# Peptides against a protein of PDB entry 9IZ0: the designs that were tried, part 291

Target 1, 345 residues: chain A of PDB entry 9IZ0
Amino acid sequence: ITCLGSNGHTYKQLVKGGNDDLRQDAVMEQVFEQVNGFLRSYRKTSQRNLSMRTYKVIPLALKTGVIEWVQDTIPLGEYLDSAHKVYHPKEWSLSTCRKLIAEKQMEDLETRLKVYDLVCRHYRPVFRHFFLESYADPVQWFTTQTNYARSTAVASVLGHVLGLGDRHGQNILIDKTSGEVIHIDLGIAFEQGKKLPVPECVPFRLTRDVVDGMGITGVEGVFRRCMEFTLETLRREEDSLLSVLEVLRYDPLFSWLISPLRRMKKQKMQLENFNQPESGNITTDASRDPKIQRNNVSGESEAERAILKVRQKLSSTLSVEASVGELIRIAQDPSYLALMFCGWS

## One batch from the design tools (peptide; made by RFdiffusion4, then SolubleMPNN)

Design b2_p27_2_s1 (from b2_p27_2, 13 letters changed)
Fold by OpenDDE base, seed 5:
Structure b2_p27_2_s1 (fold): chain B 345 residues (1-345), chain A 27 residues (1-27)
Amino acid sequence: as target 1 above (345 residues)
Amino acid sequence: DKKEKLEKLLEELEKKEKELKELLKSF
């Protein structure tokens, strides 16, 4: 839909309907705006214009809402698939890589590591080319690559702290104007990604292509420093951040648990990527509610556990540098990436 | 102190990053 704003500008909007509860996305965007307030108030983060890129989410009803269409963006995964075909036309297709990883999904870690290494050798990083192709001016190139590293650092820290899940290449947009990352589809938070059919084992997405976009320094320099400054800010503002999350504890509209519908949709998407699309209109007759034993884990106890985990992630037991160093190490560890649905790019 | 040395190296790296941006604007 295109809407005329009160400022006379036309805005494209995505109307989302059906089974997706946009209230969770709207709440996460509100948390990001509060965090952006903390980042603007702290000298080390404000001087670098560190922010989590946000977009407007307006929930209209229980299952419907309007999302701002982010202009001049591309999904990371769409760029990577296209660029990989151009720069590495003799390497394996994304579908071949997905198939090989999936065929070994039930195997031991050693076998999964061997297949992950094999896939990595036949599917090399290309994301550096985004900046080289898009920005002929050296200043613009360097600025956009810097903005990418900065925004990825903020999103990585905040994504870890809030336990953001479902961080695949289609849920990460790249702004073609600034080089900044924009995280979308925020409905999996507070480590609910670990409850997916393929558990998310990394704190944030730091795959080889995510690193290749940082240029010759990789995770060193801008990215690491901006993670450190972001974590330092969040530790300083811990009580303020926890107070924002405590308000959500009492929001009857906020779900601390992954919805059974989102879980089923993700399970179906993971399965459909293996079978050719038989165009069977499976009208899922919604009438057979399987008696999913609602383990009466009170929504309050899950909220309390989520807030406790946020507090634990903000703990000053380790230095900021040591904490960031460990997060970067784990996020790049092949032993975790080999367990992911798409850990190679 | 190793921390103070790291902070100085980070400031020097940010200074060089700024100088590089200014140099690139001269081309």
Scores: peptide ipSAE 0.021, ipTM 0.514, DockQ to the pose 0.014
Fold by OpenDDE base, seed 2:
Structure b2_p27_2_s1 (fold): chain B 345 residues (1-345), chain A 27 residues (1-27)
Amino acid sequence: as target 1 above (345 residues)
Amino acid sequence: DKKEKLEKLLEELEKKEKELKELLKSF
């Protein structure tokens, strides 16, 4: 839809309907706006304009809402698939890579590492080309690449601290004007990604293509430093951040658990990448929720555990530099990436 | 000592990044 603002400007709005509960996304965007307040208050983060890019979400009902249309964006995964075909036309397709990783998902770690290495050799990084293609001016190129590294650093720290899941290439937008990352579909938080059919094992997405976009310094430049400044700011504002999360404990619209619907949707999307469309009417009667022993863990005790995990991630037991160093190491570790649905790109 | 040297090197790198951006804007 197009809305006319009181300022006389027209705004494009996306109306989402169907099965997407936008309430979770709206709440996470409010948390990001609070964090952006903290990042603006501290010299080390404010002087670099560090922020989590946000978008407006207005939930209207359980399955309907209005979202801000983020202009001039592309999904990271859409760019990477197109660019890989251009720059590496003799390498494997994304579908071939997905199939090979998928076929080995039940195998041991050693077998999965061998397949991951094989896929990595046949699907090389291309994301550096986004900046080289989009910006003929060296200033714009360098500025945009810097903005990408900065925004990715903020999103990586915040994504780890809040336990954001489902960070696949379609849920990460690139702003073509600024090079900043915009995270969308925020309905998997507080480590609920570990409850997916393919458990999430990394703290944030730091795949080879995510690193390739940082340029020649990779993670050892602007990215690492901006992660450190972001984590330092979040540690200083621990009580403020925890107070925001405690308000969410009492929000009946907030889900501390992955919704069965989102889990089923992700399970279907993961399984549909395995099965060619056999035209079988799988009327999966949604009534057979396997008795996952709902240990009657009250929603309150899930909130308490989530908040405790946030507090633990903000612990000053390790230095900021040591904590960031370990997060970067784990996020790039082949032993974790080989276990992911798409850890190679 | 090594931490303080690393902090100084990083402040210098950020300063050079800013100087390079300002220089590049002058073209």
Scores: peptide ipSAE 0.019, ipTM 0.473, DockQ to the pose 0.014
Fold by OpenDDE base, seed 4:
Structure b2_p27_2_s1 (fold): chain B 345 residues (1-345), chain A 27 residues (1-27)
Amino acid sequence: as target 1 above (345 residues)
Amino acid sequence: DKKEKLEKLLEELEKKEKELKELLKSF
């Protein structure tokens, strides 16, 4: 929809209807705004204008709301699919890569690593071209690539700390003006991505294309340093961040658990992304959800467990540099990426 | 022609990014 603002300007808005819990997105955006406050208050992060890019979410009902239409953006996955066809037209299609990974999903780690390596050799990174195509001026190119690395660093630390899931290429937007990343569809948080049929094993998305966008420095330049400064800020503001999350413990509209409906929707979307539409009426008889014993752990006990996990991730047991180094290592480890839905791009 | 021009532009950009990386180590 297009809304006329009280200032006479027109704003494009996305009305999202259906089974999407926009309350989770709205709450996570509120947490990001509080974190952006901490990043602005700390000298090392404020001097670099470090922030999590946010968007306005207005929940209108349990499953309906208005989302700010982020102008001048493209989904990372949409750019990568288009660019890969242009720059590597002799390599495998994204559908071929997805099929091969899916066919081996139930196999051992050794088999999955071999298939992941094979896919990686036939689907090379292209995300560097986004910056080269969009910015003819060397200063603009460098500025936007730097903004990308900075915003990706903030999103990576914050995504790890809050346990953000479902970080696939369609849920990460690139701002064509600034080069910054914008994370959308925030309804899988506090490590609930580990409960998906394809469990999320990485702390954040740091695939080969995500790294390729950082230029020749890769992770060892602006990205690593900005992760360190972001984590240092979050450790300093631990009590403030935990206090913000403790308020959510008492929000009856906030779900610390992935809803069965959202899990089923993500299951279906994963299956549909693996299957080209062969016209087979797979009547998914919804009756055979395996009885995952709902241990009736009160929603309060799940909130307490989630807050404890955030505290553990903010622990000063390791240096900031050691903690960031380990996160970067795990996020790039083929042994984890080979287990992901789309770990090659 | 266009591909070779793009490869040269990429090499020049990689060279400039390397120079910028060395400059950024001096700060």
Scores: peptide ipSAE 0.016, ipTM 0.449, DockQ to the pose 0.016
Fold by OpenDDE base, seed 1:
Structure b2_p27_2_s1 (fold): chain B 345 residues (1-345), chain A 27 residues (1-27)
Amino acid sequence: as target 1 above (345 residues)
Amino acid sequence: DKKEKLEKLLEELEKKEKELKELLKSF
């Protein structure tokens, strides 16, 4: 829909109806706005304009709402598929790579690493070209690439701390004007991505293409330093962040767990993307198990576990530099990326 | 060739990014 604002501007809005928990997205966006407050208050982060890019989510009902249409964006995965065909027309298609990884999903780590390496050799990074194609002016190019590295650093720290899942290339938008990343579909949080059919094993998305977009310095430039400053800010504001999350503990409409329906929908989408024939015996025994009363006590214990994990991730036991160094190492480790749905790009 | 111009632009941009990285170590 298109809405006319009180300021005379027209805004495109996406009305989502269905099983998408827009309330989880709206809550996560509220957490990001609070974190953006902390980033603005701290000198090291404010001087660099560090922020998580947000979008407006207005929940209208339990599973219905209006999402701000972020204009002038492209999904990272859409750009990468298009650019890879242009810059590497002799390499494998994304569908070929996906199929090969899927065919080896049940194999041992050694076999999966060999397949991941093979896919990586036949699907090279291209994301550097986004900035080179989009900006003719060297200052604009550098500014937008810097904004990309900064926004990716903030999103990586927040994604780790909050345990954001489902960070595939269609859930990461690139702003064509600023170069900033915009994370969408936030309904997999607090490490619920580990409960997906393909478990998420990395703290955030730091694939070869995500790194290629950072330019020649890769992770060792603006990205690492901005991760460090972001983590330093979040450690300083730990009590404030935990207080925001405690408010969510008492929201009876916030789900700390991935819904079985959302898990099944993501499973189906993964199977469709792999062209695996549906083994047709999903008996939808929607047996009305009346366990509605046991879910509240389980919900509080899951919220408490989630908050405890956030506190553990903000622990000062390691230096900021050591913690960021370990996160970057794990996020780039082939032993984890080879296990992912799309760890090669 | 557009590709060769893009590769040359990449090398110049890499050089400027290196210079700007040294400048950014001072910030």
Scores: peptide ipSAE 0.017, ipTM 0.502, DockQ to the pose 0.016

Design b2_p27_2_s3 (from b2_p27_2, 15 letters changed)
Fold by OpenDDE base, seed 4:
Structure b2_p27_2_s3 (fold): chain B 345 residues (1-345), chain A 27 residues (1-27)
Amino acid sequence: as target 1 above (345 residues)
Amino acid sequence: EKKKAFEEVLRKLEEKRKETRELLKSF
């Protein structure tokens, strides 16, 4: 929809209807706004303009809302699929790579690593080309690549600390003007991504293409240092961040658990993205409701566990540098990426 | 009890929003 504002300006907005609870997105955006307050209050982060890029979410009902249409953006996955066809036209399609990973999903780690390596050799990174294509001026190129590395660092720390899931290339937008990343569809948080049919094992998305966008230094430089400054800020503001999350413990509308419906929808989307449309009549025998043992863990006990896990991630037991080093290592580890739905790009 | 805890957390949030706004004025 296009809305005329009281200021006489027209605003494009996305009306999202369906089974997706936009309240969770709106709450996560509010958490990001508070964290952006902490990042502005700390000299090391404010001097670098470190922020989580946010978008406006207005929940209208339990399953309906209006999302700000983020102008001048492209989904990372859409850019990568298009650019890969241009720069590597002799390599495998994204569909071929997905099929091979899916065919081995139930195999051992060694077999999955061999298939992941095979896919990686036939699907090379291209995301550096986004900056080379979009910014002919060297100052703009450097600025936008720096903004990308900075925004990715902030999003990586926050994604880890808050346990953001469903971080596939369609849920990460790139701002074509600033080079900043914008994370969307925030309905999987507090490590609920580990409960997906394909469990999320990485702390954040740091695939080969995500690294390729950082330029020649990769993770070593702006990205690492901005992760360190972000984590240092969050550790300093631990009590403040935990106080923000404690509000959500008392919000009866906030879901600390992935809904069975959202889990099933994501399962179906994963299966449909693995299956080419072979014209096979899938008789949906809907009759096997797996009795998800509702462990009657009160929603309060789930909130408490989630907050405790955030506190544990903010622990000062390791230095900021050591903690960031471990997170970067795990996020790039083939043993985790080979287990992911799309860990190769 | 839950309502009182919620009000106290809201108060802490407002205090932190004030502190952050004051810190932003000092830059």
Scores: peptide ipSAE 0.000, ipTM 0.310, DockQ to the pose 0.016
Fold by OpenDDE base, seed 2:
Structure b2_p27_2_s3 (fold): chain B 345 residues (1-345), chain A 27 residues (1-27)
Amino acid sequence: as target 1 above (345 residues)
Amino acid sequence: EKKKAFEEVLRKLEEKRKETRELLKSF
């Protein structure tokens, strides 16, 4: 829809209808705005303009709402698929790579690692070309690549601390003007990604293309340092952040658990990648509830557990540098990446 | 201090919920 603002400007807005609860996105965006307050108050983060890019979410009903249309953006996955066809036309298609990973999803770690390595050799990173194509001026190129590395660092720390899941290439937008990342579809948080049929095992998305966009220094440049400053700020503001999350504990509209509907939708998407498109009307009779023991863990006990995990991730037991170093290592570890859903690559 | 920060976050959440409800009444 296009809305006329009280200021006489026209704003394009996306009406999202369907099965996605926009209330969770709206709450996570409010948490990000509070964190952006902490990042602006701390000298080391403020001097670098470190922020999580946010968007406005207005939930209208249980399954409908208006989201801010982020202008001049592209999904990371859409850019990468298009760019790979241009720069590496002799390499494997993304569909071929995903198929090979999916076919081996039930195999052992050693077999999955061999397939992941094989796919990586036949599907090389291209995301550096986004900056080279989009910015003819060297100052703009350097600025936008720096903004990308900074915004990715903030999103990586926050994504880890808040346990954001479902960080596939369609849920990460790139701002074509600033080079900043914008995370969308925030309905999997507090490590609920580990409860997916294929568990999410990495702290955040740090795939080869995400690193390629950082330029020649990769993770060892602006990215690592901005992760360190962001984590240092969040450790300093631990009590403030936990107080924000305690508000959510008492919000009856906030779900600390992945919704059964969202879990089923992700399960279906994960299973549909195993079935060739035989046009069979699979009437999935929704009546086979596997007796997953509904341990009636009160929503309050799941909130307490989520807050405790956030506190544990903000622990000062390791230095900021050591903690960031380990997070970067795990996020890039093939032993974790090879276990991810084929749509993660 | 923690209690004031909590009350301020609650207030901002309630203000945004009011603004959202008022915006919803204008549709």
Scores: peptide ipSAE 0.000, ipTM 0.338, DockQ to the pose 0.020
Fold by OpenDDE base, seed 5:
Structure b2_p27_2_s3 (fold): chain B 345 residues (1-345), chain A 27 residues (1-27)
Amino acid sequence: as target 1 above (345 residues)
Amino acid sequence: EKKKAFEEVLRKLEEKRKETRELLKSF
């Protein structure tokens, strides 16, 4: 839908109806707005304009809402698939790579590592070309690549701390004007990605292409330093952040758990991506409620566990540098990446 | 305080929902 604003500007909006509870996305965006307040208040983060890019979500009902259409963006996965075909036309297709990883999904770690390494040798990073193609001016190129590394650092720390899942290439938009990342579809949070059919075992997305977009320094420079400043800010504001999350504990409408429907949808997507190219828009009429035994784990106990995990991730037991160093190590570790869903690579 | 802040966030969300519903009826 395109709406005329009271300011005379036209705004494209996505009306989402169906099985997705937009209240979770709207609440996560509010948490990001509060965190952006902390990042603006702290000198080390404000001087670098560190922020989580947000988008507007207006939930209208339990299963209906309006989402801001983020203009001048491209999904990371869409760019990478197109760019890889251009820059590496002799390498394997994304479909071939996904198939090989997926065929070994049930195998041991050693076999999965061998397949992951094989895929990596036949599917090289290309994301540096986004900045080289989009920005002919060296100052714009450097600025946008810096903004990308900064926004990715903020999103990586927040994604780890809040336990954001489902960070595949279609859920990460790149702003073509600023180079900043925009994370969308926030319905997997508080480590609920570990409850997917293929558990998410990395703290955030730091794939080879995500690193390639940071330029010649990779993780060693703007990215690492901006992760450190972001984590330092979140540790300083721990009580403020936990206070925001405690407000969510008392939201009777907030789901601390991944919905059974969303798990089934992800399971189906994980199975269907084996057999056919993305044919759009299956409105599956979910009129058959399978009597999934609600294990009555009180929503309060899951909220308390989630808040406790956030507190543990903000612990000052390790230095900021040591904590960031370990997060970067784990997020790039082939032993974790080889265990991820085939659509993660 | 935290509960009042949450109730105020919910109120603002409900106002925005109402405004957006009225806006969507005009299209």
Scores: peptide ipSAE 0.000, ipTM 0.323, DockQ to the pose 0.024
Fold by OpenDDE base, seed 3:
Structure b2_p27_2_s3 (fold): chain B 345 residues (1-345), chain A 27 residues (1-27)
Amino acid sequence: as target 1 above (345 residues)
Amino acid sequence: EKKKAFEEVLRKLEEKRKETRELLKSF
């Protein structure tokens, strides 16, 4: 739909209905708006215009809402699949890479690392070309690549601290005008992604293509420094961030657990990507899985554990530099990337 | 204070939700 605002501007909006609870997305966007307040108040982050890019979400019912149409964007995964076919037409297809990783999904780490390395050799990074294609002017190119590295750094720290899961290439938009990243579909937070059949093992997405977009310095420049300033700001504002999360603990509309429907949808998507289409009638009798009953951990106990984990991630036990260094190391570790559904790009 | 500010943001969000729902019924 297109709406005329009281300010005389027209706004394109997506009316979403069906299976997704937009309340969690709307709450996470409000948390990001508060964090953006902290980033604006701190000199080191404010001088760099560090922010988490947000989009407007208005939940109208349990499974219905209005979402802002983020104009001039492309999903990272859509760009990478298209660009890889252009720049490396003799390399393997994304489908071939996915099959090889899936076929070895149940094998030992050594075998999975060998397959991951093999895939990496036949599917090279291309994301540098986004900036080279889109910006012929060197100043625009440099500015946009800098904005990308800055926004990715903020999103990486927030993704780790808030335990944002499901950060695959379709859930990351790139703004074609600014080069900034926009994280969408925020329905997996507070490390609930670790409860998926294929668990998320990395603190944030820092694959070879995500790094390739940072240019010749990779992580060793704007990205690392902006992660450090972001984490320093969040540590300084710990009590403020925790106070925001404590309000959500008492919100009867906020779920600290992944919804059974979202879990089933994600499980189905994971299984459909690993299994050949065997026409097995998986009768969706969602009522009878006895494993669903045993995780009657009170939503309150999950909220308390989630807030405790946020506090632990904001601990000053390690320096900001040491903490960021370890996060970057883990996010790039082949031993974790080889376990992911798509860790090679 | 920050709790009250966040509760006020949630209140404003619910007001906008109501207004948007009423607007969408008129179309």
Scores: peptide ipSAE 0.000, ipTM 0.320, DockQ to the pose 0.023

